# Peptides against a protein of PDB entry 6O8C, part 85

Target 1, 262 residues: chain A of PDB entry 6O8C
Amino acid sequence: VGLRYEKISLPKIHPRYDLDGDASMAKAVTGVVCYACRTASTLLLYQELMRKGVRWLVELVKDDYNETVHKKTEVVITLDFCIRNIEKTVKVYEKLMKVNLEAAELGEISDIHTKLLRLSSSQGTIESSLQDISSRLSPGGLLADTWAHQEGTHPRDRNVEKLQVLLNCITEIYYQFKKDKAERRLAYNEEQIHKFDKQKLYYHATKAMSHFSEECVRKYEAFKDKSEEWMRKMLHLRKQLLSLTNQCFDIEEEVSKYQDYT

## One batch from the design tools (peptide; made by RFdiffusion4, then SolubleMPNN)

Design b2_p16_7_s3 (from b2_p16_7, 7 letters changed)
Fold by OpenDDE base, seed 5:
Structure b2_p16_7_s3 (fold): chain B 262 residues (1-262), chain A 16 residues (1-16)
Amino acid sequence: as target 1 above (262 residues)
Amino acid sequence: EELIDLSKLLPLSSYL
């Protein structure tokens, strides 16, 4: 998952004074930096959308957790009620056994009681698992979404705007070089200005490409990698919650078999 | 022709 972009590089900038060559070079540089601006904007948008998706997924998983906790609580109440009723029945049949009555039924009820106690013990394991999941989802937990707010590029970094400013400077020089080309020959002073502007163009272009590579692309790739890792962990956690829910249903089904004895 | 390496030749800040 992630956006694909083309690896871009600046064209060769030669020191030779050539009005035709310099205009062509400036046009190419403008195109490359323009692509960098658009790409940076797209990469930023992707990250912002992913941050929204991360928040959405966190809320979804919290809802799944709460549903599982609710189901567990329901099963615990039902199980405890069933155990209490069976224990009362056992006491009655034990009294009857003293007068040599209901011996076979007492054995069956005692076996049911033992099975219910085993089911009750399994609830402790489910509770421990839910507590672990809760701790992982907590603000300081291993599955906290704090990384999404720290990693990558953000609108507050103003990277797109910074690149746009550099692009504007480059574009201005390109348009001047287009005019210079049309003149075919420059006076000495204008030639010197052209040479200085070529140096400025190089400076702006290299600054733009460095900023794009280091502050946009690299940070985006780091964000993408962390996002993929976190997403895999969250999906695994959802599967764990589903497993715990199914265990609760299994216990509830088993308890329902003994309701006629309670 | 060789690429311009302005970072090594002149303080780029002076050309802004």
Scores: peptide ipSAE 0.017, ipTM 0.613, DockQ to the pose 0.221; fails the geometry check
Fold by OpenDDE base, seed 3:
Structure b2_p16_7_s3 (fold): chain B 262 residues (1-262), chain A 16 residues (1-16)
Amino acid sequence: as target 1 above (262 residues)
Amino acid sequence: EELIDLSKLLPLSSYL
């Protein structure tokens, strides 16, 4: 799970003045920082897509929850109706026994009544489980998606743009170093400018790599870890909802066996 | 990794 990216590092930046070496080094640095810009953009895109996916999944699970609640309500109504009918039947048979009429089925009907009452009692456990799920999905609940908005990198952070500015500065120095290399030898003033620009290149490169590591990669990894944890919890919750749905169907099937006695 | 000392910018800046 998550994006794979190559770990990048800056090449060795030697303090020695060498026009050929400095041009080659500047080219390599430009390549590394360019890769950091592209990677930062890709990591940002991934997180934005994941945020959309998280929101979608929350709504899907809420729909599943509502369907389960509806099914539970249907079963409760059916079960209560069946219980009331069985209770009426029991009263009729009890009355018949008082007038010396045969009531051979009274024992069987009373046993059915007892079984239905047990099924009715199990509805309380299902209701409690649904309430727990509802609380977890509610705003501020354990499965709230607030982390998806808080964790990671965001377009508003402008990390890609900040890296691009540094890349532009580095690229400009690289092109100058290509020209310096072509001159083979610089005058004293141009040599001092070259040395100064080499320091600037180092500064921009280290700033870019620090920003990439601390503000892009680290925050992405934190987002990834949170997303994986949240997804495991959501998967478990969906399994719980499915289990509750199946319990409702099982109760409905059991009630249907006794409807012929009502 | 051999790093360039940024403190060396001060002498160079005096010539620019």
Scores: peptide ipSAE 0.015, ipTM 0.602, DockQ to the pose 0.296
Fold by OpenDDE base, seed 4:
Structure b2_p16_7_s3 (fold): chain B 262 residues (1-262), chain A 16 residues (1-16)
Amino acid sequence: as target 1 above (262 residues)
Amino acid sequence: EELIDLSKLLPLSSYL
């Protein structure tokens, strides 16, 4: 879920010299650029928090993976032991059948052997799934978190500071325009200064808004989109790991039922 | 003289 932007009415700059209008416009511009500064800071904070969340989730999923691998290994050892024991038992009963002993017990043991072999085959599928997951989590894999450090805005970009500098310039002009308004009429030289300051105000404002749009918003949106996609995939992968773990437990439980025959 | 509209510089949209 991303951040919502409030609808802010951006002022229109009228080219005509008007002390009241120019003061009002300058006030509005100051407000808009101030909002841009605050928003840029919020967007940056969000991304930094998301980066922390990404790292946390990667560690969590790696732990889940390691636990699943460990459990699988345990089950494989147990299963292999049971298979070996059942195979020995089958051989004994096959020898006994040659001496006219009851075939019913051999049938049951052979059925157990077949079931254990099926469980062993299932372990192969689990192994393949774990290998796929490992490849996806590996560096350069589809679920690598390198994007989190590359995409978006960073404190080192100093976007908020850059916008703040422009805001300071704009604010200074606004305060001057407030004074000019209070004078009601300016002398020719002061009027020319006012007109030049109005041009500077426009320049600073447009620079601030372009910087905000191109360097803050655009990069944030790219980060957001990548983060949402990655997060969805990671959560799905975690569910897959949990499923594989449960399959290992199910196999272990089933093997335990046959331990009385081994 | 054409009015300069600062609203053109930043499209206000929902980022949700």
Scores: peptide ipSAE 0.020, ipTM 0.638, DockQ to the pose 0.062; fails the geometry check
Fold by OpenDDE base, seed 1:
Structure b2_p16_7_s3 (fold): chain B 262 residues (1-262), chain A 16 residues (1-16)
Amino acid sequence: as target 1 above (262 residues)
Amino acid sequence: EELIDLSKLLPLSSYL
């Protein structure tokens, strides 16, 4: 997933002096560099929007975490209460058993107690998992969003503005070449100026396209790759939280079956 | 004299 680039026909610069050809070439170069400016702006916008999305997702996952922790806490309280009540019941039946009564009932209650203790032990695993998730989401954790500020391009880089300056220079030469074409023939001095401007056009265009490739496209690609990787990890973490929540509900349901014995 | 090809300067790709 990412921004699609429209493939365009790219101009060639011929070394020969040709007023018609040079005007056409200059027009094409202007178009290409203009495309680079617009694309650089679009790439920047995408990254800024993605950074907002990253921050949003972090908060969403933190909310999911807090809800899971809350549910776990409720279950722990309920489970502990149930265990305490069952333990009281066990003590009563143990006293009765000394008189050789209620042996079957004592066995049943003891089995329930054992099951509840097992459920209680599972809470430790849930807690450990939540702690792991918390550590991953914490500042400096494995799912920290610091990469979103480091990778890619930023408005402060002034990439679009730098490209626009070069585009302006190129456009000026293009308009001159359009005038030169209309003259059909140039005097010697004007011809030499035309040739000189053609060299300038080449250097401006080359500089623009190199800047676009190295400072806009390449950095965008790095940002995109990092964002996709991070996003997959975050979505997986949300699934883990959901699983833990479901485990808490399952424990709560199981405990509810034994509440009649308390 | 060799032609200067600007196609080498524009890395266009599909990111979809």
Scores: peptide ipSAE 0.020, ipTM 0.640, DockQ to the pose 0.061

Design b2_p16_7_s4 (from b2_p16_7, 5 letters changed)
Fold by OpenDDE base, seed 1:
Structure b2_p16_7_s4 (fold): chain B 262 residues (1-262), chain A 16 residues (1-16)
Amino acid sequence: as target 1 above (262 residues)
Amino acid sequence: VEEIDLSKLLPLSYYL
């Protein structure tokens, strides 16, 4: 999951003074930096949407966890009640055996008791697994969402606005170069200004592209990688929760078979 | 990309 964007680079800039070539170059540079601005904005939007999605998923998984814990608690209560009743029954039958009554039935009840104790033992494993999941979801845990706030680009960084300022400067120079081209020939002083503006254009363009690559693209890629890793772990955790829930249902179903004996 | 050497930037006053 992620946005695809075209890798952009600045066109070749010739140092030679050429009014036609300089206007064409400035147009191309303007286009590239404009694309960088739009791309940076899109990458920012994607990250903001992903952050919302991450927060939503965390709450969803917490709800799933709480439901699983509730179900586990219900099963424990039911199972413990069943065990206590069977134990009372076993004691009654053991007393009856002293008078040679119902000895054959004691074996069946004892077997049920043994099965219930095995089911009770499995609850400890479920509890341990739930505790592990809770620890992973806790603040500072392995599945904490703190990375979503830290990684990537944020509106507060003002990266798009910074790029837009540079784009504005470049665009102004481009429009001047269009005028210069229309004049066909510049006076000496105007020619020198044109040469200086060409250097300024280069400076602004390189600054924009460096900012775009280092502060927008690189940080976005880091965010993307972190999000993919975190998402895989969260999906795995949800599968674990589902498995634990199913185990609780299986135990409840098994216990229900013995309710007639209680 | 041919890099413009910004170190060669002369103040406009040099040409005036």
Scores: peptide ipSAE 0.019, ipTM 0.567, DockQ to the pose 0.324
Fold by OpenDDE base, seed 2:
Structure b2_p16_7_s4 (fold): chain B 262 residues (1-262), chain A 16 residues (1-16)
Amino acid sequence: as target 1 above (262 residues)
Amino acid sequence: VEEIDLSKLLPLSYYL
């Protein structure tokens, strides 16, 4: 999900000297560049908010990871304890193997032992999965958030300020053209100044729109695409962590069934 | 007052 903005373009600038047309054109240009400034500011704000969100999500996922690791460790301890107790029991029964009833009980305990060993083996898979997740979250990993600091636009780029400077120049010319229009006819020198200012207006406007498109919009779109991709991966990772946590709980529950034999 | 001729700095299209 990203900000929607309207694609803006400069109005056609007629080369012909026309005080009414030039004032109207200058007004339109001012409006377009003003919109570009506001849009650039909004796009920047969005990216800054997203960067905060990215950092927050990273910490959240790290917490989820740590909780999962903790739970896994708890289960391993419990499982290992249970296995050791069952193994002791097996040894006792093996020494007592003089009665058929004891042999049947030994069989049951041996089956429990086998089941516990299978559960222990599954812990290895969980561990491997946790290690993979850890590697992905680590600095330089596939889910590192370094891109959030590199991609897009930043306050330090001063793009909004640069556009604002150009807008100020354009606005000044517009106000002059509004005055020129009110005069209905200019003297030769004023007419030449007007024509020169019209060229300046065009220069500033094209520079503003180029800067907006290349430095604001393009970079924002790149940031947006990267953020969406990263976010999907992070959400998937959280689901994986939840799955691993649930597996740990399932193992713990299964182990609890055999605690009466220990 | 000498008029400043800026015509050399402007495209001919501004005079047509």
Scores: peptide ipSAE 0.019, ipTM 0.535, DockQ to the pose 0.093
Fold by OpenDDE base, seed 3:
Structure b2_p16_7_s4 (fold): chain B 262 residues (1-262), chain A 16 residues (1-16)
Amino acid sequence: as target 1 above (262 residues)
Amino acid sequence: VEEIDLSKLLPLSYYL
């Protein structure tokens, strides 16, 4: 769930010279661009926090992976030990059978041996799955977090600072228009300056809104979409690791049933 | 937002 922000638009700027209207318009423009600055800052902060969260989640999943690998290794050692012991027992009973002793027990032990070998074969599938997960988490893998450093907006882009400069220019013109309004009527030169400043206000406002939309909002939305996709994949991977861990426990439990025969 | 044509601005007259 991303940050909700209101879509902002500039007020209509009338070309007609009107000191009251121009002051009111300039006030509204100042408010809109001020909101854009604050929103850009909030969107940047959100992305920086998400980048930290992504790094944290990668480390968490790597830890889960290492735990699963450790558990798999334990099961392999236990299973191999059990197989070796059963094989020794089979050899002893085969020798005893040559002397016509205890033929019924040999069949049961042989069946256990066959079951253990099947369990051992399943370890190859677990290993292959772990290798796939490792490859996906590795540098350059499908679940690498390199996108988090490339997508979206960054403090180094100085988008908030650029918007703030434009806001300062707009605010200065607004304060002048407030003074002009108080004069009720301007001399010819001051009127021309006012008209020129109105055009400057328009250019600054348009530049601010374009920068906000293209460099802040659009990049944020792209970052958000990629983050959501990546998060879904990471959650699925964690479920896969849990499944592999459970398979290791199931094998360990099955092996424990046969340890009484070794 | 309607574009203001700067060419329509009258030159600043220096009132002497």
Scores: peptide ipSAE 0.014, ipTM 0.531, DockQ to the pose 0.180; fails the geometry check
Fold by OpenDDE base, seed 5:
Structure b2_p16_7_s4 (fold): chain B 262 residues (1-262), chain A 16 residues (1-16)
Amino acid sequence: as target 1 above (262 residues)
Amino acid sequence: VEEIDLSKLLPLSYYL
């Protein structure tokens, strides 16, 4: 579940020169852009944490895969050994049958041999499934984590810093507008500066909000969507690995029942 | 009160 943020909008900026109104407006703008900065920082942090989580999960799943492969290999060796032993036993009993001995036991052993061969054939399906999983986990595979490096925002983009610079400019103008308000009336030149600064304030604020929306929020949402999709696929893959592991254990258990005949 | 896009407002609009 991604971070929740509130939709923010700039307050209405009136073109009318009003020292009280302009100070109040500037305060509100400062608050909004400050919120944008904090939100952008939080969104960045979330993405960085998620990237770490993605890498961790990839390694975990690779470990699970390797364990499954190991178990499969163990079972194959055990099964092959059991098959070879049963085949030797079958040959011995076939020789004994020529002397009319132990016909009933030969039938049972032959049935065991047939069952073991069926179990051996199922190993091919497990192998194929493991190969599929391996291909998906490969660097060019469907579950590659390349998206985590491409999608979203990164510290190198310096989005938070860029917003902070704009916030600093806005804050400076706000403090000036507080002073202007305290003066109650400005000289002509100071009034012109105030009007010019109001335009700058708007420019910086608009730039900040545009940057926040386009470079921070939009990219974050794209990252979030990709992460959710990828996570779902990874969890499904882990379940598949677990299923394959369980199948190996089931085969091993079945083989163990026949080892007493060898 | 119309939201005026100040980005488009020339200095002359401050007197209107």
Scores: peptide ipSAE 0.017, ipTM 0.567, DockQ to the pose 0.200

Design b2_p16_8_s1 (from b2_p16_8, 7 letters changed)
Fold by OpenDDE base, seed 1:
Structure b2_p16_8_s1 (fold): chain B 262 residues (1-262), chain A 16 residues (1-16)
Amino acid sequence: as target 1 above (262 residues)
Amino acid sequence: SEWEKEFEEFIKKIES
């Protein structure tokens, strides 16, 4: 799960003045930092995508919840109606029993009444479960999406742009080192400039890699971990909602069997 | 949308 990226490391920078080696090193550094820039951009895009997905999934689950609540309400109404009708029937049969001693039929109706009451009790459990789910989805609940805004990297951080600036500096030095290499030998002043530029290259490269690791990769990994955990919980919640819906359907079907007695 | 497809793919990965 998540984007795969390669571990990045800077090439070894030798302190010795070597026009060929320095050009080669500068090329390698440019490549590494370029990769960091691209990777940082990709990681950012992935996170932004996930944030959109998180919002989408929250709305989807809320819709599922509302549908389940609606179905539950429908079943409660139907069940209550059926119970009331059965209770009336029981009273009628009790009166008849006093007159005609027909105990067998009363027993059957009474059993149905008992079954309906049990079904009604199960509705209470469903209601409790729905309330729990609602609390989890509420602001500040266990399934709140506040982490999506807090964790990871954001466009406002300007991480890609910062890395790009460093890359530009490094690239400029690399191009100069290519020219220096072509000269084969530099005058004293140009040699000193080359040495200073090499130090600058190292500085920029180190800064870029540190920024990439600490501000891009580390934060991305934290975001990824949170997103995976949250996603698992949300998917489980959806399954719970589906289960509750199915229970409502089962109860409704059971109640329908007794409608002839109402 | 393109992002929806990517997200669906992500969900599939999490479920696996």
Scores: peptide ipSAE 0.023, ipTM 0.673, DockQ to the pose 0.011
Fold by OpenDDE base, seed 2:
Structure b2_p16_8_s1 (fold): chain B 262 residues (1-262), chain A 16 residues (1-16)
Amino acid sequence: as target 1 above (262 residues)
Amino acid sequence: SEWEKEFEEFIKKIES
């Protein structure tokens, strides 16, 4: 789960003035920071896609919930109707007994009535479970998707752009160092500029790597962890909904067995 | 949507 990326580190920057070494170092730094830019972009894209997915999944589960509620309601209506019919029948037989008529079937009907009442009680449990699920899906609930908007990196943070600016500065210095290398020897003033640019390179590179690690990678990892946790919970909830739906079907099937008595 | 398909595949990976 999630994107895989390689851990990157800056090469060692030697303090000694060396045109060949400095050019090579600058090239390596450019490569590392370039990788950081690309990686940051990829990580951002992943998170944006995941946010879309989260929204989609929420809607999907809400639809599942509504379907389950609908089925539950249907079964309740059917069950209540059956109970009412059986109760009427029981009353008729009780009246017959009062007038000293034998009601051999009363026991059987009473047993059916008892079974139906038990089924009705189970519907109460289903209702309670649905209410729990609804509360979890509601705003502020345990399965709220607010984390998706808070955690991780966002386009508005402009992390990629910030890194790109630093990369541009680094790349410019690298190209200059490549030219310096080709000259083999620099005049005193040019040498001083080279040394100064080397310090700038170090500064930009360090800033880029710090930004990448702290603002891109760490936040991404936090987002990833939250997303995985949330996803597991959502999948579990979906399974619960399916279970409740199946229970409704089971009750409906059992009620159908008593239709001959209604 | 195409995204929905991709996400479904992702979900399957999480479930596995």
Scores: peptide ipSAE 0.023, ipTM 0.670, DockQ to the pose 0.010
Fold by OpenDDE base, seed 5:
Structure b2_p16_8_s1 (fold): chain B 262 residues (1-262), chain A 16 residues (1-16)
Amino acid sequence: as target 1 above (262 residues)
Amino acid sequence: SEWEKEFEEFIKKIES
């Protein structure tokens, strides 16, 4: 899960002056830092897309929640109506029993009443579950999406731009080293410049790699881990909502069996 | 959208 990227490292930089080796090294460094820039860009893009997805999923689950609440409410109304009707029937039969009539029928109706009351109690459990879900989805809840805006890298961080600046510096040195190589031998002053540029290249490269590792990759991985965890929880929540919906349907179906007695 | 498709694929991976 997540964007795949290769771990990169800088080539070995030898302190010894070598025009051919330095040109080759500079080329390799340029390639590595270039890859870092591209990777940072793709990692950022992935995170931005995921943030959009997170927002979408939150809205989807909220819709599911509202639908479940609506269904639950309908069932409660139906159940309460049925209970009231059965209670009226029970009262009628109790009066008849005073005249020693229909004892068996009263027993049956009373049993139905008891079952309906149990179903009503189960609705209370469903309500509690829905309340829990609501609390989890609420701001500050366990499933809040605030992390998506906090974790990871953001366009405002300008990580890609920062890396690009370093890449430009490195690339410039590389092209100079390519020219130096073509000269085969440099004058003393030019040699000294080459040596200094090599140090600068090392500095820029190290800075780029550190920035890439610490500010891009590490933060991306943290975002990825958090997103995966959050996503699993959200999917589980969605399943819970489905389960609650099904429970409501089951209760409704059971109540329908007793409506003929009302 | 393209991102929605990618996200759906991501969800499938998480569920697997």
Scores: peptide ipSAE 0.023, ipTM 0.674, DockQ to the pose 0.011
Fold by OpenDDE base, seed 3:
Structure b2_p16_8_s1 (fold): chain B 262 residues (1-262), chain A 16 residues (1-16)
Amino acid sequence: as target 1 above (262 residues)
Amino acid sequence: SEWEKEFEEFIKKIES
């Protein structure tokens, strides 16, 4: 899961003054830091897309929840109505029995009443489950999406731009080293400048790689891990909602069997 | 949308 990227490292930088070697080294460093910039941008994009996905999923699940609650409410109303009607019927039959009329159906009606009450109890369990789900989806709940805005890298961090600045500095030195190489031999002053630039290149490169590793890759991985965990929980929650919905339909179907007696 | 496609792919990977 997640974006695959290659592990990159800086080439070995030799302290010895060597125009050919320094140009080659600078080229390699430029390539590595360039890759870091591109990778950082890709990782940022991935996270931004995931944040959009998280928001979308939250809305979707909330909609599912509301639909389930609505269905549950409908079933409760129907069930309660049926129970009240059956209770009235029971009272009528009891009166008839007192007048020595046939009460053979009283037992059947009473059994239906008992079954309906059991179904009503089941609805109570569904209600409790829905309340639990609601609490988990609340802003302070276990499935809150606040982590999506806290974890990882963000455009406001300007990580890509910071890396790009360092890359620009490195690239400039690389181009100068290409020119130096073409000269084959430098005057004393130019040689000293070359040596200083080599040191600058090293510092820029190490700064870039450290920034990439610590502020881009590490934070991305943390975001990825949290997103995976959260996503699994959300998907499980969605399955739970579906199960509750199905239970409501099952109860509704069972109640419909007894509507003829009401 | 493009992000939805990527998200779906991500979900598939998590479910595997």
Scores: peptide ipSAE 0.023, ipTM 0.674, DockQ to the pose 0.012

